Peptides against a protein of PDB entry 1EBD. Designs and how they scored, part 109

Target 1, 138 residues: chain A of PDB entry 1EBD
Amino acid sequence: KASYEGKVAAEAIAGHPSAVDYVAIPAVVFSDPECASVGYFEQQAKDEGIDVIAAKFPFAANGRALALNDTDGFLKLVVRKEDGVIIGAQIIGPNASDMIAELGLAIEAGMTAEDIALTIHAHPTLGEIAMEAAEVAL

## One batch from the design tools (peptide; made by RFdiffusion4, then SolubleMPNN)

Design b2_p28_3_s1 (from b2_p28_3, 14 letters changed)
Fold by OpenDDE base, seed 2:
Structure b2_p28_3_s1 (fold): chain B 138 residues (1-138), chain A 28 residues (1-28)
Amino acid sequence: as target 1 above (138 residues)
Amino acid sequence: SKAVEEAEEKVKELVSKFETRSRPPLTR
């Protein structure tokens, strides 16, 4: 049971030259719940003609989230159908601002949903939700 | 959840402010 706090701190680092051409630039809104995104939104991918799977897993089904009594929201993976590559991710919920880093890494590395699904995540952790969402995409 | 929806809209708003830039193809 959470309500939008009305306090939002937004951070983005996309506007500066980098020695590396980043594919995945994270965006974080430090609200309650937190919201973080990297790569494509589902609709963005569709608008560009990319055939995608949007795999969604709720924090309400995550053991650590339950233990913390903070179960609002979900993680969504945007997965390209042709090769299973993760091209975007959104997290709304506990620790989204930190958890987005794993998915940013995955996107930058060209990882697939299978790669994440086959990566052992410690139990119970919020981070397991990435693995769970990846399994949904399979 | 309204709160979830609002949070999602906020992150979309933030992303919309990113500068358009070239990026490598999202391929393995």
Scores: peptide ipSAE 0.299, ipTM 0.729, DockQ to the pose 0.385
Fold by OpenDDE base, seed 4:
Structure b2_p28_3_s1 (fold): chain B 138 residues (1-138), chain A 28 residues (1-28)
Amino acid sequence: as target 1 above (138 residues)
Amino acid sequence: SKAVEEAEEKVKELVSKFETRSRPPLTR
C-alpha cells in the first residue's frame, strides 16, 4: 500500500531523580502502515555489545491480516541470546499501535521468547504474529 | 516495501527524541 503521514506519539519520561526508570517506553507512528517500537532496535543492541537474535515474521503469513487484506509489514523481536529475554520489538503493519502493548508488557516483565511462544493467542488474530515471531526466535 | 522502510525510519526518529535513553538491565 501507499504510505501516508500519521500522528506521532510516544511516552516520554523526564529525567528526574524521582522518576520511574521504565525499561520499555513505546513509540508509535500512526502512519499507513502503522509503526510501533519498544525497547531495543537490533542495531542498537549490537552497538552496545549485546548478542541478539532478530526474529522476524511477516503479516503476509498471518491469517487475520490476510482476511483484512492488510498484509504489509512484519513483527520483529529482538531477543538476547544469553537468556532468551526479549529486549526489543518492532511492529510495522495493521494495528501495530495497539499490539505493541503486549510486547511492552513482556519486555517490562523480563519475559523470554519462549514465554510468548507458549502463550495461547486467539485464532485468528493479528496478535498471533507475536507468538509466531517468538517461535522463530527459539 | 518502501512504505515499510519509511515507517521504520519514522519510528527510529521518534525514539531518538526521547528525553532519556536509559535502558536498565532486564532480569528474569
Scores: peptide ipSAE 0.295, ipTM 0.725, DockQ to the pose 0.370
Fold by OpenDDE base, seed 5:
Structure b2_p28_3_s1 (fold): chain B 138 residues (1-138), chain A 28 residues (1-28)
Amino acid sequence: as target 1 above (138 residues)
Amino acid sequence: SKAVEEAEEKVKELVSKFETRSRPPLTR
């Protein structure tokens, strides 16, 4: 069902220096499926010598995604093994452009996978996939 | 799927253009 078309990119400070130095600047590509990222990619973290868990949960296993007939993609949490802190997240799938905000907040706040796993997410919602991915990381 | 793979690569490309950041997290 998904077709990669209609690309619009959100670039907060892409290619430009900024006086504001955020830790977690989101990147969004408005496509079908949408994709969004904040913080580290898995390989990026590994390249910097950070031992990480890449916790992935597919939209195909999400009740709301199934109901919407929009199940392509996944949510991935990049979790530092040492302390369980979330240092990155990627979402490819329904509502990724908006859902990335929760994870951006989590990263900025230094939250762990456990913090998200123990946060109640309404069922059935797309948002609960963050909780599911967090549980994978535990 | 191909669409998912392409989407992931596009996000990676976009992020590669970001300026380096050094502010520490708010907590932990």
Scores: peptide ipSAE 0.299, ipTM 0.727, DockQ to the pose 0.306
Fold by OpenDDE base, seed 3:
Structure b2_p28_3_s1 (fold): chain B 138 residues (1-138), chain A 28 residues (1-28)
Amino acid sequence: as target 1 above (138 residues)
Amino acid sequence: SKAVEEAEEKVKELVSKFETRSRPPLTR
């Protein structure tokens, strides 16, 4: 679908000169499709010498997204290879602005891709895509 | 797609404004 300009939002501390002591600060662009990010981007992690797995799953393969006829985009997990800990996540697609919260919680708690993969997500839901992406990382 | 690419660039731009410090996670 066509891209539409949306409102950009983040934590109130965004753009401030002082360091912020949070691991998972969400960033959201309320565009069409929506885009949300928390933690590391894949290339950012690589630039810092972190060996990562980028696990990607498309909304085109999600049952709820299909039912909504809104299948553009994907969910990506950035997983530290040595221990499977999730250090970043990006979502582009339906309800990305809300779905990022689960992954923010996971990162703050130091959870692994396995933790999410083994968590039952209701079917069929958009949130189920997090579980699918986590399984890709295994 | 073009739309996805534009969305990614916007969120990356926003994140670039953050100045963060690392801290240990709650678990593990």
Scores: peptide ipSAE 0.305, ipTM 0.729, DockQ to the pose 0.286

Design b2_p28_3_s2 (from b2_p28_3, 11 letters changed)
Fold by OpenDDE base, seed 1:
Structure b2_p28_3_s2 (fold): chain B 138 residues (1-138), chain A 28 residues (1-28)
Amino acid sequence: as target 1 above (138 residues)
Amino acid sequence: SEAVKEAEEKVKELMAQFDTSSRPPHTR
């Protein structure tokens, strides 16, 4: 479905949630659909022995995506089970390259899925998908 | 540079997972 072709703006995905500061650097592929990631991938977290919830929500269920007729893809949050802290996020879909910034901020700040779920997102927007995925993680 | 390549590869892997999804495509 998705082409690997596109402008790639990738940086090291680094993030180690702890009491010490960590860096979450996004990687973006400007394909159709766009792909973006920040922090841990689910399997990466598991390989490091972190027990995680992978909370996924599809753009096909997002009102704005439907209105735009651009419903391919999903948002996935990687949430540490122990404390609900978001340690990673991946987005495939419309505006992924911009939407990843919210989640990068959340990860850097050590926010939880609950924090995102309780953040009011405008209706209808693509950004609601972050809230929806966060609610899945609760 | 290696770190960037690794990040790019992981994104491609994610994209590949999407490509293999059983979800039917929408008509545009």
Scores: peptide ipSAE 0.083, ipTM 0.591, DockQ to the pose 0.062
Fold by OpenDDE base, seed 3:
Structure b2_p28_3_s2 (fold): chain B 138 residues (1-138), chain A 28 residues (1-28)
Amino acid sequence: as target 1 above (138 residues)
Amino acid sequence: SEAVKEAEEKVKELMAQFDTSSRPPHTR
């Protein structure tokens, strides 16, 4: 179980104007496990009429998480189905507070799930989970 | 700001989802 005992922090990401009203502010809870989010949640996108793919990958299947004996949680990418653009991301698990930055950058740059999937991540690292989730979206 | 408050509420929602879906505590 996660406790809401951690400090909540929200930081604005400076970006270019987008055609979509992204939730541009990342938010982090320094709880155990950590929680982080940026951009759209799946249901939020659906409520706005955006067709999305929710691609989820568990830390229980990540080599580094297994080695660290810390496998609770997952990474979820919210991908716009029309063009494969990443419009949101959520992480619950180890190092979520730092890992969300890569995904925030990807969203602001208008990157696709394919862009992340084609980016080689070092092995074994927690960061590989972003690549794995991106592959799920393809 | 209102934008910060909105982001904080989204994280709270995420936490609530995890609490309901997480596995029982176990010895590592």
Scores: peptide ipSAE 0.081, ipTM 0.597, DockQ to the pose 0.044
Fold by OpenDDE base, seed 4:
Structure b2_p28_3_s2 (fold): chain B 138 residues (1-138), chain A 28 residues (1-28)
Amino acid sequence: as target 1 above (138 residues)
Amino acid sequence: SEAVKEAEEKVKELMAQFDTSSRPPHTR
């Protein structure tokens, strides 16, 4: 079912002298499946000398994805080992374009994988996959 | 699965257009 057709979008916030620079800039490809990323990729972090855990969870194991018959892909969290802080996330799968926002917020707020793992996610939702991936990182 | 891999690379290409070299801040 996969198609590479879609609109590529990335939001960049223009810097102003009085504005805080944002670190977590989301990138989205509106393809099938959707693709989204924010923050570091695993290899990017490693190349910069950051010791990371890459926690991956498949949509094939997500209840809502199964119900939708749309189970291609995964969510990956890139977690800094020294303090458990989430520094990146990639999503390929259903509703990736919207789901990336939670993780962008988490990164900007300096949240840990534990913070996400302990956050109640409604059932059944695609968003549960973030919690599941966070649990893998612990 | 190959399509997923290629899509992932597309996202990587997109991200390369942005400055992500700065370490994210943390509040803890």
Scores: peptide ipSAE 0.045, ipTM 0.504, DockQ to the pose 0.349
Fold by OpenDDE base, seed 5:
Structure b2_p28_3_s2 (fold): chain B 138 residues (1-138), chain A 28 residues (1-28)
Amino acid sequence: as target 1 above (138 residues)
Amino acid sequence: SEAVKEAEEKVKELMAQFDTSSRPPHTR
């Protein structure tokens, strides 16, 4: 069962203005499981009229998560359909607070789901889940 | 920062929506 510890942290990252009006501020809730987000939420994107793919991959299917016996949750990528650019990401699960940084970087750099999918992640690692979610978005 | 607060609130909402009841309890 999930527990909320009431520890919230968020830090603004300095990025260049994008044509898409979003604030790429990572936010973390230190709980069990951890929760983290950066960029657009799926519904936020939809509310702004952005056509998105919400690519979700569960930790239950991640080899490292299984090895750690910590498989609650998922990673979700919010990908703009028009160009495949990652505009948001949410993680609920193990190491979410640290894993969100990779995705924050990807968003700031204007990377696509393909870019992440083609990035080799060490095996087995929790980080592979980003690659897996990116593949779902393709 | 209002932007930070907004982000924090969204994450809290996401956490609140997460249903772990479908998963068997396990030791972490």
Scores: peptide ipSAE 0.100, ipTM 0.599, DockQ to the pose 0.059; fails the geometry check

Design b2_p28_3_s3 (from b2_p28_3, 13 letters changed)
Fold by OpenDDE base, seed 5:
Order: C-alpha cells, then sequence, then structure tokens
Structure b2_p28_3_s3 (fold): chain B 138 residues (1-138), chain A 28 residues (1-28)
C-alpha cells in the first residue's frame, strides 16, 4: 500500500502524474487460515455488469496442502468471460498472504486464465492451486 | 485509501463467511 502510493506520489512530483488504482492493491487478513484478495470480487464484478467465471479450487485437493496437513480453504479466480482475463482473485488457506502476489502480477499484466493454466508450477507446491483454478476457468 | 479499506472489508467478510461455513459452532 505505502509503496504503491509512494510511487504514484513520486511520479507526480517528478512531473509525471499518475492515478492511484487500488484495484491492484492486495488486501490480506493474517489469520488462521490466512485470507487474501486482489482485484475484483465476484459480486463486485457482477454489480458492475461484468460477466465473470468464478473458478474455485480447494486446498483439500492440493498435494502440498495435504502434505502440510493444512487443507482448509480455496483459491478463487474471477475471470472475465469475454476474453478470459483474470480480473480478481481470492485465497483462503495456507500461505494466502504470499500466494496472492502471483495473482496480483497476473492481473497487472492482463494475463488470462489460459496463461496461468499453461504456466508450469512446481510439484508439489501450494502454488499449483493457481494453475488448477485457472484450468477450471477454461 | 478508501478503496483499500473497502477491499479489506470485503476480505474480512469473505473470511467470516468461510469460518461460519467451514467451522460452525459446536453448540447452539
Amino acid sequence: as target 1 above (138 residues)
Amino acid sequence: SAAVEEAEKKVKELKEQFETSSRPPLTR
């Protein structure tokens, strides 16, 4: 938050005005399990008239989560139906606070669910859940 | 800041929904 806002401010004072876009700023609740979000929530997208696919994959089906005996929760991708672009993501579960970064990057880069699905994730890792959710969206 | 606060609120709500569904109270 502070870094992003600071960057915008620095650009403005340097003569390169920029707007703050908080959509790309992650929100995290450091609890057990952790909860993290970036970009659109499903209902938020719907309220704005965006047709979305909410692709959900549970940690209970993730090999690393099973190995860690920490399988509560899920990852949800909010994917715009028109072009398959990821516009939001929510994670409840292990390492959500760190895992949200990949999805924040994907959203900032305008990546599609296909892009994530085609990205090889190490096995077994918690990160594979992003790939799995992306596959659900296809 | 307001947008961030809104996002954090939504995350908290999502967490609460998860807790109530996945970890319901043992007794009434």
Scores: peptide ipSAE 0.279, ipTM 0.733, DockQ to the pose 0.058; fails the geometry check
Fold by OpenDDE base, seed 4:
Structure b2_p28_3_s3 (fold): chain B 138 residues (1-138), chain A 28 residues (1-28)
Amino acid sequence: as target 1 above (138 residues)
Amino acid sequence: SAAVEEAEKKVKELKEQFETSSRPPLTR
């Protein structure tokens, strides 16, 4: 049920039914730091009447980012409160353009913040920040 | 597509907000 509801929410974000039902379309700005987004922005969700949790985790607290001396920015998960389904994500920081793919997959599959939080991420990696943000949303 | 363009616009806005918050204007 949660997966279905997540898919429906994601389809609403895509705006137009396409023959190939891609729900989560990523957007990337290749700047320094990189910026990437997929799914709902927090304010967009609120404007549509979706009650959300915006779970934010800074790269300054990520072990790999610290090791790289590249700690600007954050990852934000937009999580629907009623069922914990991830409906959006934004990243400003190192490797945002690649890291957004995990979150796009999660949104497309209708995963919850708990699903990401319980997924083992290698240490130390930038990707751990997704798990950390998911834990914030719990 | 229009959806992609809108998403890119929002990402750029997010970037601008980040830059503003991270680099506040100097007081003169």
Scores: peptide ipSAE 0.200, ipTM 0.688, DockQ to the pose 0.058
Fold by OpenDDE base, seed 1:
Structure b2_p28_3_s3 (fold): chain B 138 residues (1-138), chain A 28 residues (1-28)
Amino acid sequence: as target 1 above (138 residues)
Amino acid sequence: SAAVEEAEKKVKELKEQFETSSRPPLTR
């Protein structure tokens, strides 16, 4: 199915060891707000000739972030246009260091934005922002 | 690793861009 195709595509991208490193290893900066990344940055993907959608959703529009009065930042998904596979993610905002793990898993598994969008996230949670960003990519 | 360090650098750059873009507009 689509997830298998996505996995194959991800493996194709990961065929180069350096690409594997970018995909597989998260980077976290424990600042305020926290910053985290896994996989491709938008410009990096473009520089490699990958046509991508940069789907961004702000914490200012996240219910839990609002309730916590911690609304700085955003989540960005880097989605390959050809097949909707998530190839990168960046988070600046509350709990970014933990939230990046979900997206790291998704990228490693070759999941699509649709897969994330269809994954039910508890309400209200910061994690919903991943779903929201995924919906932007659709 | 070098890959992690590079990614961290880019994340820091992204943060800087965020901070810059979040500056309140100058009022007249």
Scores: peptide ipSAE 0.217, ipTM 0.700, DockQ to the pose 0.052
Fold by OpenDDE base, seed 3:
Structure b2_p28_3_s3 (fold): chain B 138 residues (1-138), chain A 28 residues (1-28)
Amino acid sequence: as target 1 above (138 residues)
Amino acid sequence: SAAVEEAEKKVKELKEQFETSSRPPLTR
């Protein structure tokens, strides 16, 4: 947060037009399990009048998580129902702090759940959970 | 589990603290 706000301020001082955009700024807690979020929570979207699909997939059903014996938690996608655009994501589980970056990119690019579902992820990896959650949203 | 619920709470609290500033529109 501080680094991002500092960058915006520095760019403004330097004469470059800049705007603060908090839509796809990630939040991470390096706990056990790790926690990460980007964009809207489901309830935040509902409070703003956005009709959403909350697509959840558990690490207990992920092949890599099973192999690592670390299956606590889940990935949740918050998808706008009107057009299928991903507007938020939460990950609680192994490697959440790193995996949130893919979803931050997807939100910034205006990608849909279909875009993620059609992206092949290597097998077996923790990252496959993003593809699985996207398929739930279809 | 209890650990998952606690984790969700921590993430939510962190985001709420971050969102003390005005949030821009979702659409670009």
Scores: peptide ipSAE 0.027, ipTM 0.552, DockQ to the pose 0.508

Design b2_p28_3_s4 (from b2_p28_3, 14 letters changed)
Fold by OpenDDE base, seed 5:
Structure b2_p28_3_s4 (fold): chain B 138 residues (1-138), chain A 28 residues (1-28)
Amino acid sequence: as target 1 above (138 residues)
Amino acid sequence: SSAVEEAEKKVKELMSQFEGRSRPPKTR
């Protein structure tokens, strides 16, 4: 369903000076599909010598996405193998711009993939995809 | 798939602005 029509809008919070150093600073591209990211990309983590699990779950397997006929894209969690802590996340697909907040919170709080996997998500919702990806990382 | 790839490219471009601005992830 999604067809890329170019960048409609983009938001980068870290573009502004801040006295507070955040663990997780989100970026969002308001395109179709939307794209959002927070923390590490998989390759960035690897380049820094961090051993990571990249857990990917497609919207094509998400019940709400199917119901909406909007199944392009995926959610990816970047999980540090040493302790299971989520250190990055990317979402490309429906409602990515809003769903990234959950993962930003998770990273800021030092949560693990298990924490997200055990968090109850309503069914069927797009947000379940975070839980599904977390389960992949276990 | 092309749309997904294009979206990924754009978000990576945005994220480049954050380099060096984040605290390291917490440890357990």
Scores: peptide ipSAE 0.427, ipTM 0.874, DockQ to the pose 0.424
Fold by OpenDDE base, seed 2:
Structure b2_p28_3_s4 (fold): chain B 138 residues (1-138), chain A 28 residues (1-28)
Amino acid sequence: as target 1 above (138 residues)
Amino acid sequence: SSAVEEAEKKVKELMSQFEGRSRPPKTR
């Protein structure tokens, strides 16, 4: 899409009081393109002294995104080098608001990039981008 | 993409509200 339309609705689980101690609180900006994040940003991790791999994969290289003619943006995984654990993820692009849940689950469960990379994702789907980014992080 | 950059800015702004509210990631 050429320009940002300015239609933004921001939602986050932390907006509601919760007794649940989340590892990672997801946030979504319902914009065009959508944007979702969970866990660490790359720079945030670095600022805290965490050695990370930032693995980025573009929607322009995703088969489903191409088929939908909606290829703006990317998925970024933030992976801790010490143990390969996914500690953050950002998605900007189609269906980001829904796809962030897989990565939220991964972070909550202490999964590694390898876990995601080895998980079979249906083809062609937007969700494959998580697998592709995970492979980059290996 | 300017739209992508703006979207990223917005989510960062949103996430800033939750700094320190999440547990640290698990170890493996």
Scores: peptide ipSAE 0.428, ipTM 0.877, DockQ to the pose 0.434
Fold by OpenDDE base, seed 3:
Structure b2_p28_3_s4 (fold): chain B 138 residues (1-138), chain A 28 residues (1-28)
Amino acid sequence: as target 1 above (138 residues)
Amino acid sequence: SSAVEEAEKKVKELMSQFEGRSRPPKTR
């Protein structure tokens, strides 16, 4: 879909603050395009003294996004350089609200960019963008 | 776009509600 200035609604976060700490709580804004985030933002990690790689891949280079004529935005992985562990992710673009779950699972499990890069994603799908961004981080 | 910028602002605001209530990421 084309960008829609009239709709920016913060509608969902999965979970609530409690005495039990979470590793990765996703947040979703159902705007057009959609925006989803989990874990660290790049600058947040840097401010805490974490050396990170910010691996970005555009939907304009994704085959399914091209077929749908919905190519605005990108996926960004925030990867800790020391051990390659994914510590954050942001998605702006088609199906961001659903695709963020894969990356939330990766962060919760302590997976690396290599783990995602080696995971086979169906072709052609929007989800392949996670694998592409992971390869950028290697 | 302005819509993307505003969406990013809103998602950051949502995430700020959990500051200090998230354990650190796991290590490999």
Scores: peptide ipSAE 0.436, ipTM 0.879, DockQ to the pose 0.352
Fold by OpenDDE base, seed 4:
Structure b2_p28_3_s4 (fold): chain B 138 residues (1-138), chain A 28 residues (1-28)
Amino acid sequence: as target 1 above (138 residues)
Amino acid sequence: SSAVEEAEKKVKELMSQFEGRSRPPKTR
């Protein structure tokens, strides 16, 4: 598939005071493939002394992605080992810019990988990849 | 793929803007 550069955006903080603290600010690159991130990167967490599990699941194994013939990339969850709380997520692939919101909510709410793993996702959807990655983290 | 790596690099660069603006994740 063809790859190209896209718009880089962080819409969540647009117009907000710099002094306001957030837990989970998403960053999105509207490229092909799209890329989105929220919270910690794996290495970032490790550098800060947080013991984490990095759970990765490829779009190539997602039914909806296969049906769309758009299977490049993956979803990665960064899970704190101490309590199973999701502290970061990266999505590279189809609909990453929208799908990151679920994980942003999860991080903001202090949800665990188990919470996501046990959340029923409609089949077949791209969103199922979050559940699959969460299961890997358990 | 190279495209995936490039996208990942860009999002990391974008995320650097949030350093010092985030409170820690919640605990269980």
Scores: peptide ipSAE 0.434, ipTM 0.875, DockQ to the pose 0.435

Design b2_p28_4_s1
Fold by OpenDDE base, seed 1:
Structure b2_p28_4_s1 (fold): chain B 138 residues (1-138), chain A 28 residues (1-28)
Amino acid sequence: as target 1 above (138 residues)
Amino acid sequence: SELQARKEALKAFLEERRKKKEEEEKKE
């Protein structure tokens, strides 16, 4: 499927967080659906011995996505178990290229999943899926 | 670096904010 191909492409161009100046550099594939990634993928974190929670929430359960009849894909947060810090995020779905910015900011700022979960997101919006995924990580 | 120091300070600030929010939610 197109989303799978986009995900593979996104994974190929996505890297690990920079330990130097900036932690979160986004990678975007403007496919249909769009794919975006920032920070660690789940498997990358595991390969480096980081114990993580992968919190996934589907657009099929997002109110705005349903209203738009555009419910393909998901948002995934990669959360370090020891402290709840978000170390990666992936989005496949509507407006992924823009929505990744919130998560890039969260990673760069060292935020936890709880920080996102406790941030009020407008309803109904695509963006509130980040809050939903963060709640899954708790 | 100065940037890293600012990020760490921000993390600490956000953590305190989070704790306060949790406390407020528990009181309500």
Scores: peptide ipSAE 0.051, ipTM 0.496, DockQ to the pose 0.055; fails the geometry check
Fold by OpenDDE base, seed 5:
Order: C-alpha cells, then structure tokens, then sequence
Structure b2_p28_4_s1 (fold): chain B 138 residues (1-138), chain A 28 residues (1-28)
C-alpha cells in the first residue's frame, strides 16, 4: 500500500538526526496518501529505552475525511508514559503534510496529549483527528 | 538548556490552566 511505502520513507529520513538543535524536525513525503512525521517513532523511542504509548486514530472515523471520501490512513501520537508528553507523531492520510505542523509545535513546546485533547478543534475538520488521537492516549 | 527550561515553564503554566478550567467546568 502507498501509505506503507510512505511510512518507510519517513522512517528512513527520521533516522538521521540533523546537527540542528531542534527537538522536532518534520519529514514529509508527498505521496498519495501523504505521509508526515515529526519526532520519535514508537520503535525509536523503545530502542532508546523510553516507555511510550502509541495512540492511533483512523481517518475512517473522521467526519471531514468521510465527507471528502478520503479515509485511508491514520494519525499516531507517540506519548511518553511517565508524563504524557508528546515526543513524536506520524500522519498517513489527507493533508498530512500540513497537519504535521500542529504536532511539531506541540512537541517543540513540550505539550502533553492532554493539552491537545483539551484544545478545541473545529468540526468537521481533518485536524480533529489530532484531538481524537490525543484522547486515545489519555 | 534554555529550551528545556521554557518547556518546563510552559508545561507548568498549561497544567495550571487545565486545573483552573476543570474547576470552572465543575461549577457549572
């Protein structure tokens, strides 16, 4: 599936830390569906000994995605269990390339899943999926 | 680092806001 190929590509890019002192460097693959990633993948976090929750929410359950008839994929949040801080995010689906910015900001600011869950997202929007995934992490 | 200090400060600020919001919602 195209989404799987995009994920693999994003993981390869994310595996090479840049010399830039940023916590969250986004990586985007403009495939169909789009694939975007920022921060840790679940396995990367585990490999570094970080205990994480991987909270996943499908676009098939998102109202805007349904309206657009573009429901392939999901959003995944990688959340540190000890304090609920978001340390990574992956999006495969519609508008992933733009949607990753919210999560990049959240990670760089040290926000928690609860912070996202308690942020009102307009209905119906693709962006709601971030809130939904955050709620899964609670 | 300065970044970590800012993150912790922001986290504390957001937590305080969350608690306040929760208390306000309980009063309604």
Amino acid sequence: as target 1 above (138 residues)
Amino acid sequence: SELQARKEALKAFLEERRKKKEEEEKKE
Scores: peptide ipSAE 0.103, ipTM 0.516, DockQ to the pose 0.078
Fold by OpenDDE base, seed 4:
Structure b2_p28_4_s1 (fold): chain B 138 residues (1-138), chain A 28 residues (1-28)
Amino acid sequence: as target 1 above (138 residues)
Amino acid sequence: SELQARKEALKAFLEERRKKKEEEEKKE
């Protein structure tokens, strides 16, 4: 967010105010386990009257996480029920800080849970958890 | 904006691909 705000400010100072408003600005906490979020939290969506599905998948069920013996946490997708569009995501667990980028891209591009579910994710990887959570949302 | 136009085009493209993949899955 700070980086984004800095870019907008720099563009404004240069006389070219940005007309770009990004939907998906990630927030990351580099703790153990890492925490990352982008877009809506489930409750935020509900407060705005958006009917959502919260699809949650644990790292304890992810093959790569098991192989790494690092299975704490989960990935949650917030999906609009009307059309399956992903509007938010939260990750608590291994590599959350990097993995959030896939979901940020998905949200920014207006992708659905099905788009992620139908995308091949390498096996075994932590990234498969996004696909697994997307399948839960279907 | 140009970016908005690209996003809308991408959304349309992704939807088309999703439908195609779904059809292929049904044929299998």
Scores: peptide ipSAE 0.031, ipTM 0.470, DockQ to the pose 0.056
Fold by OpenDDE base, seed 2:
Structure b2_p28_4_s1 (fold): chain B 138 residues (1-138), chain A 28 residues (1-28)
Amino acid sequence: as target 1 above (138 residues)
Amino acid sequence: SELQARKEALKAFLEERRKKKEEEEKKE
């Protein structure tokens, strides 16, 4: 569907993580569904020899998404296995363009999946999907 | 760099908070 094309577009825009001061420069495509990415894609990490966990959680399992009848897509966290540090995130779905900011902050701060999982997210919100995906990575 | 130092300091702070939260959750 449109989500696949959006993913490809997001990947093209995101490129490789910047060698600059910022680890997490977001790339957003305001398509339907929205696509957002920050940091490493799973395959990019693997290509660089980083052993990662790709933790994925679908919007179809998010309470707010269900209430909005907008459940297409998912959030994916790319987490280093060694220390649980989040090194990338991709969101395809409702409000992806705004929700990517939390994960950008997490990456820049060197947070782990556990840090996100242990953070209380307002209920019910789309943003809870970040917490759910983080929990998958544990 | 100064930026990296700040990031590391923040990371350390957050890690300490995480540990505290984890201990509190275990008590629940």
Scores: peptide ipSAE 0.089, ipTM 0.519, DockQ to the pose 0.080

